# Peptides against a protein of PDB entry 3T6J, part 36

Target 1, 375 residues: chain A of PDB entry 3T6J
Amino acid sequence: PIVESYIGFIESYRDPFGSRGEFEGFVAVVNKAMSAKFERLVASAEQLLKELPWPPTFEKDKFLTPDFTSLDVLTFAGSGIPAGINIPNYDDLRQTEGFKNVSLGNVLAVAYATQREKLTFLEEDDKDLYILWKGPSFDVQVGLHELLGHGSGKLFVQDEKGAFNFDQETVINPETGEQIQSWYRSGETWDSKFSTIASSYEECRAESVGLYLCLHPQVLEIFGFEGADAEDVIYVNWLNMVRAGLLALEFYTPEAFNWRQAHMQARFVILRVLLEAGEGLVTITPTTGSDGRPDARVRLDRSKIRSVGKPALERFLRRLQVLKSTGDVAGGRALYEGYATVTDAPPECFLTLRDTVLLRKESRKLIVQPNTRLE
Target 2, 372 residues: chain A of PDB entry 3T6J as posed
Amino acid sequence: PIVESYIGFIESYRDPFGSRGEFEGFVAVVNKAMSAKFERLVASAEQLLKELPWPPTFEKDKFLTPDFTSLDVLTFAGSGIPAGINIPNYDDLRQTEGFKNVSLGNVLAVAYREKLTFLEEDDKDLYILWKGPSFDVQVGLHALLGHGSGKLFVQDEKGAFNFDQETVINPETGEQIQSWYRSGETWDSKFSTIASSYEECRAESVGLYLCLHPQVLEIFGFEGADAEDVIYVNWLNMVRAGLLALEFYTPEAFNWRQAHMQARFVILRVLLEAGEGLVTITPTTGSDGRPDARVRLDRSKIRSVGKPALERFLRRLQVLKSTGDVAGGRALYEGYATVTDAPPECFLTLRDTVLLRKESRKLIVQPNTRLE

## One batch from the design tools (peptide; made by RFdiffusion4, then SolubleMPNN)

Design b1_p10_5_s2 (from b1_p10_5, 6 letters changed)
Fold by OpenDDE base, seed 1:
Structure b1_p10_5_s2 (fold): chain B 375 residues (1-375), chain A 10 residues (1-10)
Amino acid sequence: as target 1 above (375 residues)
Amino acid sequence: MTGTFWFDES
């Protein structure tokens, strides 16, 4: 078997400022079958990057072919096991040296194991479809999230010599129609500038890329889905995201006005974006469970994903990228924190929904180290 | 920060 491993101060999710890495390490075995799909995705990456909703001037000047493998984890030492990884975490290194992507396949498999009777917040007619396609949709989402989410976009930089990595006279901010007014100075990084929102903001961008690009037929073909199956994978991927946005409320602490999980905050933001799009795309309806206690249902109108959802996500995703590229912390914080705000304002009444989410919360699964042997 | 975390639905 092909063994992959890493160790060190890698992820900074536990740092409130998103800068200091937590010491972690893993040992894993390559899953060749799933890795082949990711290799096809890598082969299409350069073209798919052009499908992202920002001008080429906001994308990397030179495409660097990354590695992407699916891994079955044997051992993971850390505070939490991710579903996917994109490293290094430094944007400058990603732009100049390249990056590596991995999907932790057996971690995803654990996440796939959901009992129908315990599946919350979905319409009954969606549950079987959701169970059927959750796994495949996760594979698609993780692949896009890591490779084309974290692996996309350019930071505008002025180096220590005063030189810019963009043409100040010709590059136009697509949101303002003006020349570029801000950039990263020497020594400034994404994390150092955006600080408390950097991690969640970036995860939101990556998740949005996943949702946006999963609509592309080529992506579904790469993963082996065609026709009705492809449409179902798309639907379940989007449905999972809006459901996740609701579930995310578990990780919000009202008393401190803070989020305890960057990815879940990101998913809530996406939910808010899609709710704002209106037109019946997403509906969250408070209900009463069979036990007589509060419940809720999330509905996603499949027919409006492309007509309503995609344009809304496109605009939002472009704004995320433009603000990131230009180092516009004020604009970025205003945008992101606006969508990340949790109130009890109608019609959603998110704080009330949070109580429902907590009420319906199930016990967390324990991830147990597997045994393996050579035959 | 680039890790993808999927919540446990159980």
Scores: peptide ipSAE 0.040, ipTM 0.767, DockQ to the pose 0.680; fails the geometry check
Fold by OpenDDE base, seed 4:
Structure b1_p10_5_s2 (fold): chain B 375 residues (1-375), chain A 10 residues (1-10)
Amino acid sequence: as target 1 above (375 residues)
Amino acid sequence: MTGTFWFDES
């Protein structure tokens, strides 16, 4: 078998300032069969990057072909086990040296097992479809999230010698219509500048890329979905995201006005964006469960994903990228914290919904370390 | 960067 491993101070999710890495390591075996799908995605990556909603000047100057491998984890040492990884975490290295992507396949498989009777917050008519396509949609989302999410975009930098990695005279900010007014100076990084929101902000960008690009027929084809199946995968992927945004409320601490999980905060932000789009795209309805206690239902109008959802996500995603590229911390914080704010304001009443989420919370799944042997 | 990780209520 082909064995892969990594070890070191890698992820900064546990640092309140998003800068100090936690010591982490894994040993895994390559899943060749699943890796083939991601290899096809890599082969199309250069073209798919052009589909992202920002000018080429805000994308990496040179496409560097990354590696993407599906891994079955044998051992993982860290505070949390991811479903996908994009490394290194340094944007300057990503855009000059390249990066590697991995999908932790057997971690994803844990999420495939869904008990219909315990599936919360979905309409009854959506449950079977959700169960059927949750796994496949996860594969699509993780692939896009890592490769084209974390793997996309450019940081504007002025180096220690005063040279810029962009043409100050010709590059235009698509949001303002003006020349670039801010950038990263020597020694400044994404994490150092955006600090407390950096991790969640980047996860939000990556998740948004996944939702946005999963609408592209070529993406679904790469993963082996066509016709009605492709449309169902798209629907379930979006449905899963809006549901996740509701579930995310578990990880908000009202007393401290903070989030305890970067990915969940990101998913809540996306939910807020799609709710803001209006037009009946997403609806969260408080209900009463069979036990007579509070419940809720998330509805996503599949017919409005492309007409309402995509444009809303396009505008938001472009905004995220432009603010990231230009190092506009003030603008980025205003945007992201605005969507990440949790209040009990009507019509959503998110703090009330949080109580419902906590009430309906199920026991966490256990991930058990596997064994392997030669046969 | 550690990517997608889902917590499920099912």
Scores: peptide ipSAE 0.039, ipTM 0.775, DockQ to the pose 0.594; fails the geometry check
Fold by OpenDDE base, seed 2:
Structure b1_p10_5_s2 (fold): chain B 375 residues (1-375), chain A 10 residues (1-10)
Amino acid sequence: as target 1 above (375 residues)
Amino acid sequence: MTGTFWFDES
């Protein structure tokens, strides 16, 4: 078998300032059969990058073909085991040297197991569809998230010699209609500038890329979905995200006004964006469970994903990227923290919903490290 | 980045 490993101070999720990595490592075996779909995605990556909602001037100057492999993890040491990985974590290296993507296949397999009776916050009519397509939709979302999420976008930089990596005279900020007025100076990085919001902001951008691009027929075709199946995968992917946004409230600490999980904060932000879009796209309804205690239901109107959801996400995603590219920390913080704010204001009453989420929570799945044997 | 992982409490 082909064995892959990495070890070191890699991820900075536990650093409040997003700078210092925690020690982690894994040993994994390449799953060649499961890697084929990601190879097809890589083959289309350069074209799909052009579908993202920002000008080419805000995208990487040159496409560098990345590696994308499905891995079966034998051992993972760290605070949490991911479903996918994109490395390195440095945007400058991503745009100049390239990057590697991995999907942790056996982690995804465990995550796919769902019991209908325990599935919370969904309409009864959606449960069977959700169970059926959660796995396939995860494959799509993880692939897009890593490859075209973390693997997309450009940082505008002025180097130590004063040279810019963009044409100051011709590049226009699509949000302002003006020339670029801010950038990263020598020694400044994404994490150093955006600090406390950097990790969650980037995860939000990557998740948004996944939702946005999963609407593209070519993406669904790459993963082997056509016709009604493709539409169901899209629906379940979006439904899973809005549900995750509700579940995310578990990881918010009201007393400290902070989030304890970057990905979950990101998913809550996306939920807020889609709720703000209105027009009946997303509805969260408080209910009463069979036990007489509070419950809730999330509804996503399938017919409004393209007409209402996509435009809202497009505008939001473009703003995320423009603010990131230009190093506009003030604007980026205002935008992101605005959507990440949790209050009990009507109509959503998120703090009340949080109580419901906590009431209905189940024990988190634990992954036991596997072993190998001869057949 | 560790990318996507999900906390499914269901």
Scores: peptide ipSAE 0.041, ipTM 0.766, DockQ to the pose 0.611; fails the geometry check
Fold by OpenDDE base, seed 3:
Structure b1_p10_5_s2 (fold): chain B 375 residues (1-375), chain A 10 residues (1-10)
Amino acid sequence: as target 1 above (375 residues)
Amino acid sequence: MTGTFWFDES
């Protein structure tokens, strides 16, 4: 078997400023069969990048073909085990030197194990479909999230010599219609500028890319889904995201007005974006459980994903990218923190919903080191 | 970056 490992100061999620890496390491075995799907995705990546909702001037100048493998993790030392990884974590290196993606396949598989009777916050009519397609949809989401999420976009930079990596005279900000007014100066990085929101903001961008691009017919084809199955995978992927946005409230600390998990904050932001889109796309309804205590239901109107959801996500995702590319911290912070704010304001009453989420929370599954054998 | 990290949704 092919063994992969890494060790070092890698992920900065535990740093409030998003800069200092946590020391972690893993040992994993390459899953060749599962890697094949991601290899096909890589083969289409250059074309799919063009489908993202920003001008080519905001995308990497040169496509650097990354590696993408599915890994079965044997051991992972760290504060948490991810479902996917994109490295290096430096945007400048990603756009000039390249990057690598991995999907932690057996970690994803653990997430597939859902007991219907314990599945919270979904309509009964959606539960079976959700259980059936959560795994496949998650594979799609992770692949897109890593490869085309973290692997997309350009930072506008002025180097130490004063040279720009973009044409100041011709590049237009699609949001303002004007020339580029801000950029990263020498020594400035994504993390250094966006600081406290950098990690969650980037995760939100990556998750949004996943949702957005999973609507592309070629994506589902790459993963082997066609016809009704493809549509179901799309639906469940979006449904999973909006549900995750609700579940995310567990990781908000009202007393400190902060989030304890970057990905969950990101998912909540996406939920807020899709709720803002209105038109019945997403509905969260407080209910009463069979135990007489508060419950809730999340409904996603399948028929409005493309007509309402996609445009809303497109606009939001473009804004995320433009603000990131231009190093517009003020604008980016205003946008992101706005959507990340948790209040008890109607109609959603998110703080009340948080109580419901906490009430319905069950003990987390523990990830246990597996064994492996030759067959 | 470490990408998608999903906590147990159960």
Scores: peptide ipSAE 0.039, ipTM 0.773, DockQ to the pose 0.614

Design b1_p10_5_s3 (from b1_p10_5, 4 letters changed)
Fold by OpenDDE base, seed 1:
Structure b1_p10_5_s3 (fold): chain B 375 residues (1-375), chain A 10 residues (1-10)
Amino acid sequence: as target 1 above (375 residues)
Amino acid sequence: MTGTYYFDES
């Protein structure tokens, strides 16, 4: 078997300022079958990058072919086990040297193991479909998230010699219609500038890329889905995201007005974006469970994903990228924190919904290390 | 960056 590993101070999610890495490491075995799908995704990456909703001037000047591998984890030492990884965590290196992506396949498999009777917040008519396609849709989402989410976009930089990596006279900010007015100076990084929101903001961008690009037929074909199956995968992927946005409330601490998990905050933000789109795209309805206690249902109108959801996500995703590229911390913080705010304002009453989420919370799954033998 | 973290289907 092909063995992959890494070790070091890699991820900064435990740092409130998103700068200091946590020491972690893993050993894994390559899953060749799933890796082949990701290889096809890599082969299409350069073209798919052009489908992202920002001008080419906001994308990398030169495409660098990354590696992408699906891995079955044998051991993972860290505070949490990811579903996917994109490294290195330096945008400049990603743009100049390239990057590597991995999907932790057997971690995803654990996430797929949900009993129907314990599946919360979905309509009964969606539960079987959700169970059937949760795994496949998650594979698609993780692939897009890592490769084309984290692997996309350009930072505008003025180097130590005063040179710009963009033409100040010709590059136009698509949101303002004006020339570029801000950028990263020498020594400034994404994390150093955006600080407390950097990790979650970037995860939100990556998740949004996943939702946005999963609508592209070529993506579904790469993963082996066509016709009705492809549409079901799309639906379940979007449904999973809006459900995750509701579940995310578990990780919000009202007393401190903070989030304890960057990815869940990102998913809540996406939920808010899609709710704001209106037109019946997403509906969260408080209900009463069979036990007489509070419950809720999330509904996603399949027929409005492309007509309502996609345009809303497009606009939002473009704004995320433009603000990131230009180093506009004030604008970025205003945008992101606005959507990340949790109140009890109607119609959603998110703080009340949070109580419902906590009430319906199930015990966390225990992930145990496997015992693998060579034959 | 680490991408999507596992989360419970609670």
Scores: peptide ipSAE 0.066, ipTM 0.796, DockQ to the pose 0.594; fails the geometry check
Fold by OpenDDE base, seed 5:
Structure b1_p10_5_s3 (fold): chain B 375 residues (1-375), chain A 10 residues (1-10)
Amino acid sequence: as target 1 above (375 residues)
Amino acid sequence: MTGTYYFDES
């Protein structure tokens, strides 16, 4: 078998300032069969990058073909186990040297073990579909999230010699219609500038890329979905995200006005964006469970994903990228923290919903390392 | 970045 490993101070999610890496490591075996899908995705990456909602001037100048491998994890040492990884975490290196992607295939497979009777916050008519397609849709989301999410976008930089990596005279900010007015100076990084919101902001961008690009027919074809199946995968992917945004409230601490998980905060932000889009795209309805206690239902109107959801996400995603590229911390913080704010304001009453989420929460799942044998 | 974490089923 082909064995892969990594070890070191890699992820900064546990640093309040998003800078200091946590020591992490894994040992895994390459899943050749599953890697084939991601190889096809890589082969289409350069074209798919052009489908993202920002001008080419905000994308990498040169496409650097990354590696993307599906791994079956034997052991993972760290505070949390991901479904996918994109490294390095330095944007400057990503755009000048390249990057590597991995999907932790057997971690993703844990999502397949959904129990219908324990599935919260979904309509009954969505549960079976959700159970059927959650796994496959999650594969799509992770692939897009890593490769085209984290792997996309350009940072505008002025180097130590005063040279710019963009044409100041011709590059236009699509949000303002003006020339570029801010950039990263020598020594400034994504994490150093955006600090406390950097990790969650980037995860939100990556998740948004996944949702946005999963609507592209070529993506579904790469993963082997056609016709009604492709549409169901899209629907479940979006449904999973909006549900996750509700579940995310578990990781908010009202007393500290703090989020404890970057990915969950990101998913909540996306939920807020899609709720703001209105027009009946997403509806969260407080209900009463069979036990007489508070419950809730999330509804996503499938017919409005493309007409309402996509444009809303497009605008939001473009703003995220433009603010990131230009190093506009003030604008970025205002945008992101605005959507990340949790209040009890109507109609959503998110703090009340949080109580419901906590009430319906189950015990934490344990991931146990597998046994291996040679046959 | 460490990518997407597992979505809670509960």
Scores: peptide ipSAE 0.061, ipTM 0.786, DockQ to the pose 0.605
Fold by OpenDDE base, seed 4:
Structure b1_p10_5_s3 (fold): chain B 375 residues (1-375), chain A 10 residues (1-10)
Amino acid sequence: as target 1 above (375 residues)
Amino acid sequence: MTGTYYFDES
């Protein structure tokens, strides 16, 4: 078999300042069959990058064809096992040297196992559809998240010699209509500059890219979905995200006003964005469970994903990218922390909903180390 | 960067 491994100080999620990497490593076997789907996605990446809602001047100057492989993990040493990985984590290297993506296929497979009776916060009419398409939609989301999420966008940089990697006279900030007024100086990185919000902010950007681009027919075609199936995959992907935003409240600590998981914080932010879009796109309704205790239901209006959801996400995603590219920490923090704030303000009453989420929490799944043999 | 973690059922 083809074996892949990596090891080192890689991910900074456990650093409060987002800078110091945790020592992590894995050994995995390449799944050739699943890798083929991601190879098709890579083949379309250059075109799909143009569909993202920012000017080409905010995208990488030169497209560098990345590698994307589906891996079956044999062993993973770290504090948590991801579904997907994009490396390296340094934006300067990504835009000048390239990057690699992996999908941890057998980790994704664990997520496919869903018991209907344990599936919380969904309408009964959505549960069977959700169970059917959760796996496939998650494959799409992870692929887009890694390749076109983490793999997209440009940082504006002034090097140690004072040279810019962008034309100061011609590049226009699409949000302000003005010339670029801020950038990364020599020695500044995404993580060093955005610090406490960097990890979650970037995950939010990547998740948003996934939701946004999964609406593109070419993406669904690449993954082998057509007609009604394609529409169901879209619906379940968006439904899964808004549900995840509610579930995310488990990882908020009200007493400390902080989040304990970057991806969950990101998903909550996306939920807030889609709720802000209004027009009945997303509705969270407190209910009473069969046990007489608090429950909740998340509803997503399928018919409003493109008309209401997409434009809202487009505006938000563009702003995320522009603020990231320009190193505008003040603007970025204001935007992101605004959406990441958890209060008990009506109509959502998120702190109350958090109590409901905690009440309905089930035991976490365990991932057991596999083995392999020659046959 | 580490991507999406698998979603819990609840």
Scores: peptide ipSAE 0.069, ipTM 0.793, DockQ to the pose 0.577; fails the geometry check
Fold by OpenDDE base, seed 2:
Structure b1_p10_5_s3 (fold): chain B 375 residues (1-375), chain A 10 residues (1-10)
Amino acid sequence: as target 1 above (375 residues)
Amino acid sequence: MTGTYYFDES
């Protein structure tokens, strides 16, 4: 078998300033059969990047074909095991040298073990559909998240010699209609400038890319979904995200006004964006469980995903990218922290919902390190 | 970036 490994100080999720890497390592075996869909996605990546809601001037100057492989993890050492990985974590290197993507196939397989009776916060009519399509929709989301999320966008930079990597006279900020007024100076990076929000902000951008692009027929075709199946995969992917936004409240600490998990904070932000869109797209309804204790239901109107959800996400995602590209920390922080704020204000009453989430919380799945043998 | 962790089913 083909064996892949990496080890070192790689991810900075445990650093409050998003700068210092946590020691992490894995050993994995390549799954060639499962890699085929990601190879097809890579083959379409250059075209799909053009579907993202920002001008080409805010995208990488040259497309560099990345590697994308499905891996079965034999051992993983770290504080958490991901479903997908995009490396390196340096935007400048991604722009000039390229990047690598991996999907941890046997981690994704854990999602297929959902028990209906333990599935919280969904309407009864959605549970069977959710169970059926959660795995496949998650494959789509992870692929898009890594390849076209983390793998997209350009940082505007002035180098140590004073040269810009963009034309100052012709590039227009689509949000302001004006020329570019801010950028990264020599030595400044995404993490160094955006600091405490950098990791979660980037994860939010990547997740938003996934939701946005999963609506594209070509994406669904690449993953082998057509007709009603494709629509169900889209629905479940969006439903999973809004549900995750509610579940994310577990990882918020009200007393400290902080989040303990970057991805969950990102998912809550997306939930807030979609709730703000209104028009009945997303509804969270407090209920009473069979035990007489608080419960809740998340409802997503599938008929409004394209008409209401997509435009809202488009505007939000464009703003995320523009603020990232221009190094506008003040604007980026105001936008992101605004959506990441958790209060008990009506109609959502998120702090009250948090109590419900904690009440209904069960032990998360544990992943045990596997072994191999000859057959 | 580690990307997406598996979604909690609890």
Scores: peptide ipSAE 0.055, ipTM 0.777, DockQ to the pose 0.590; fails the geometry check

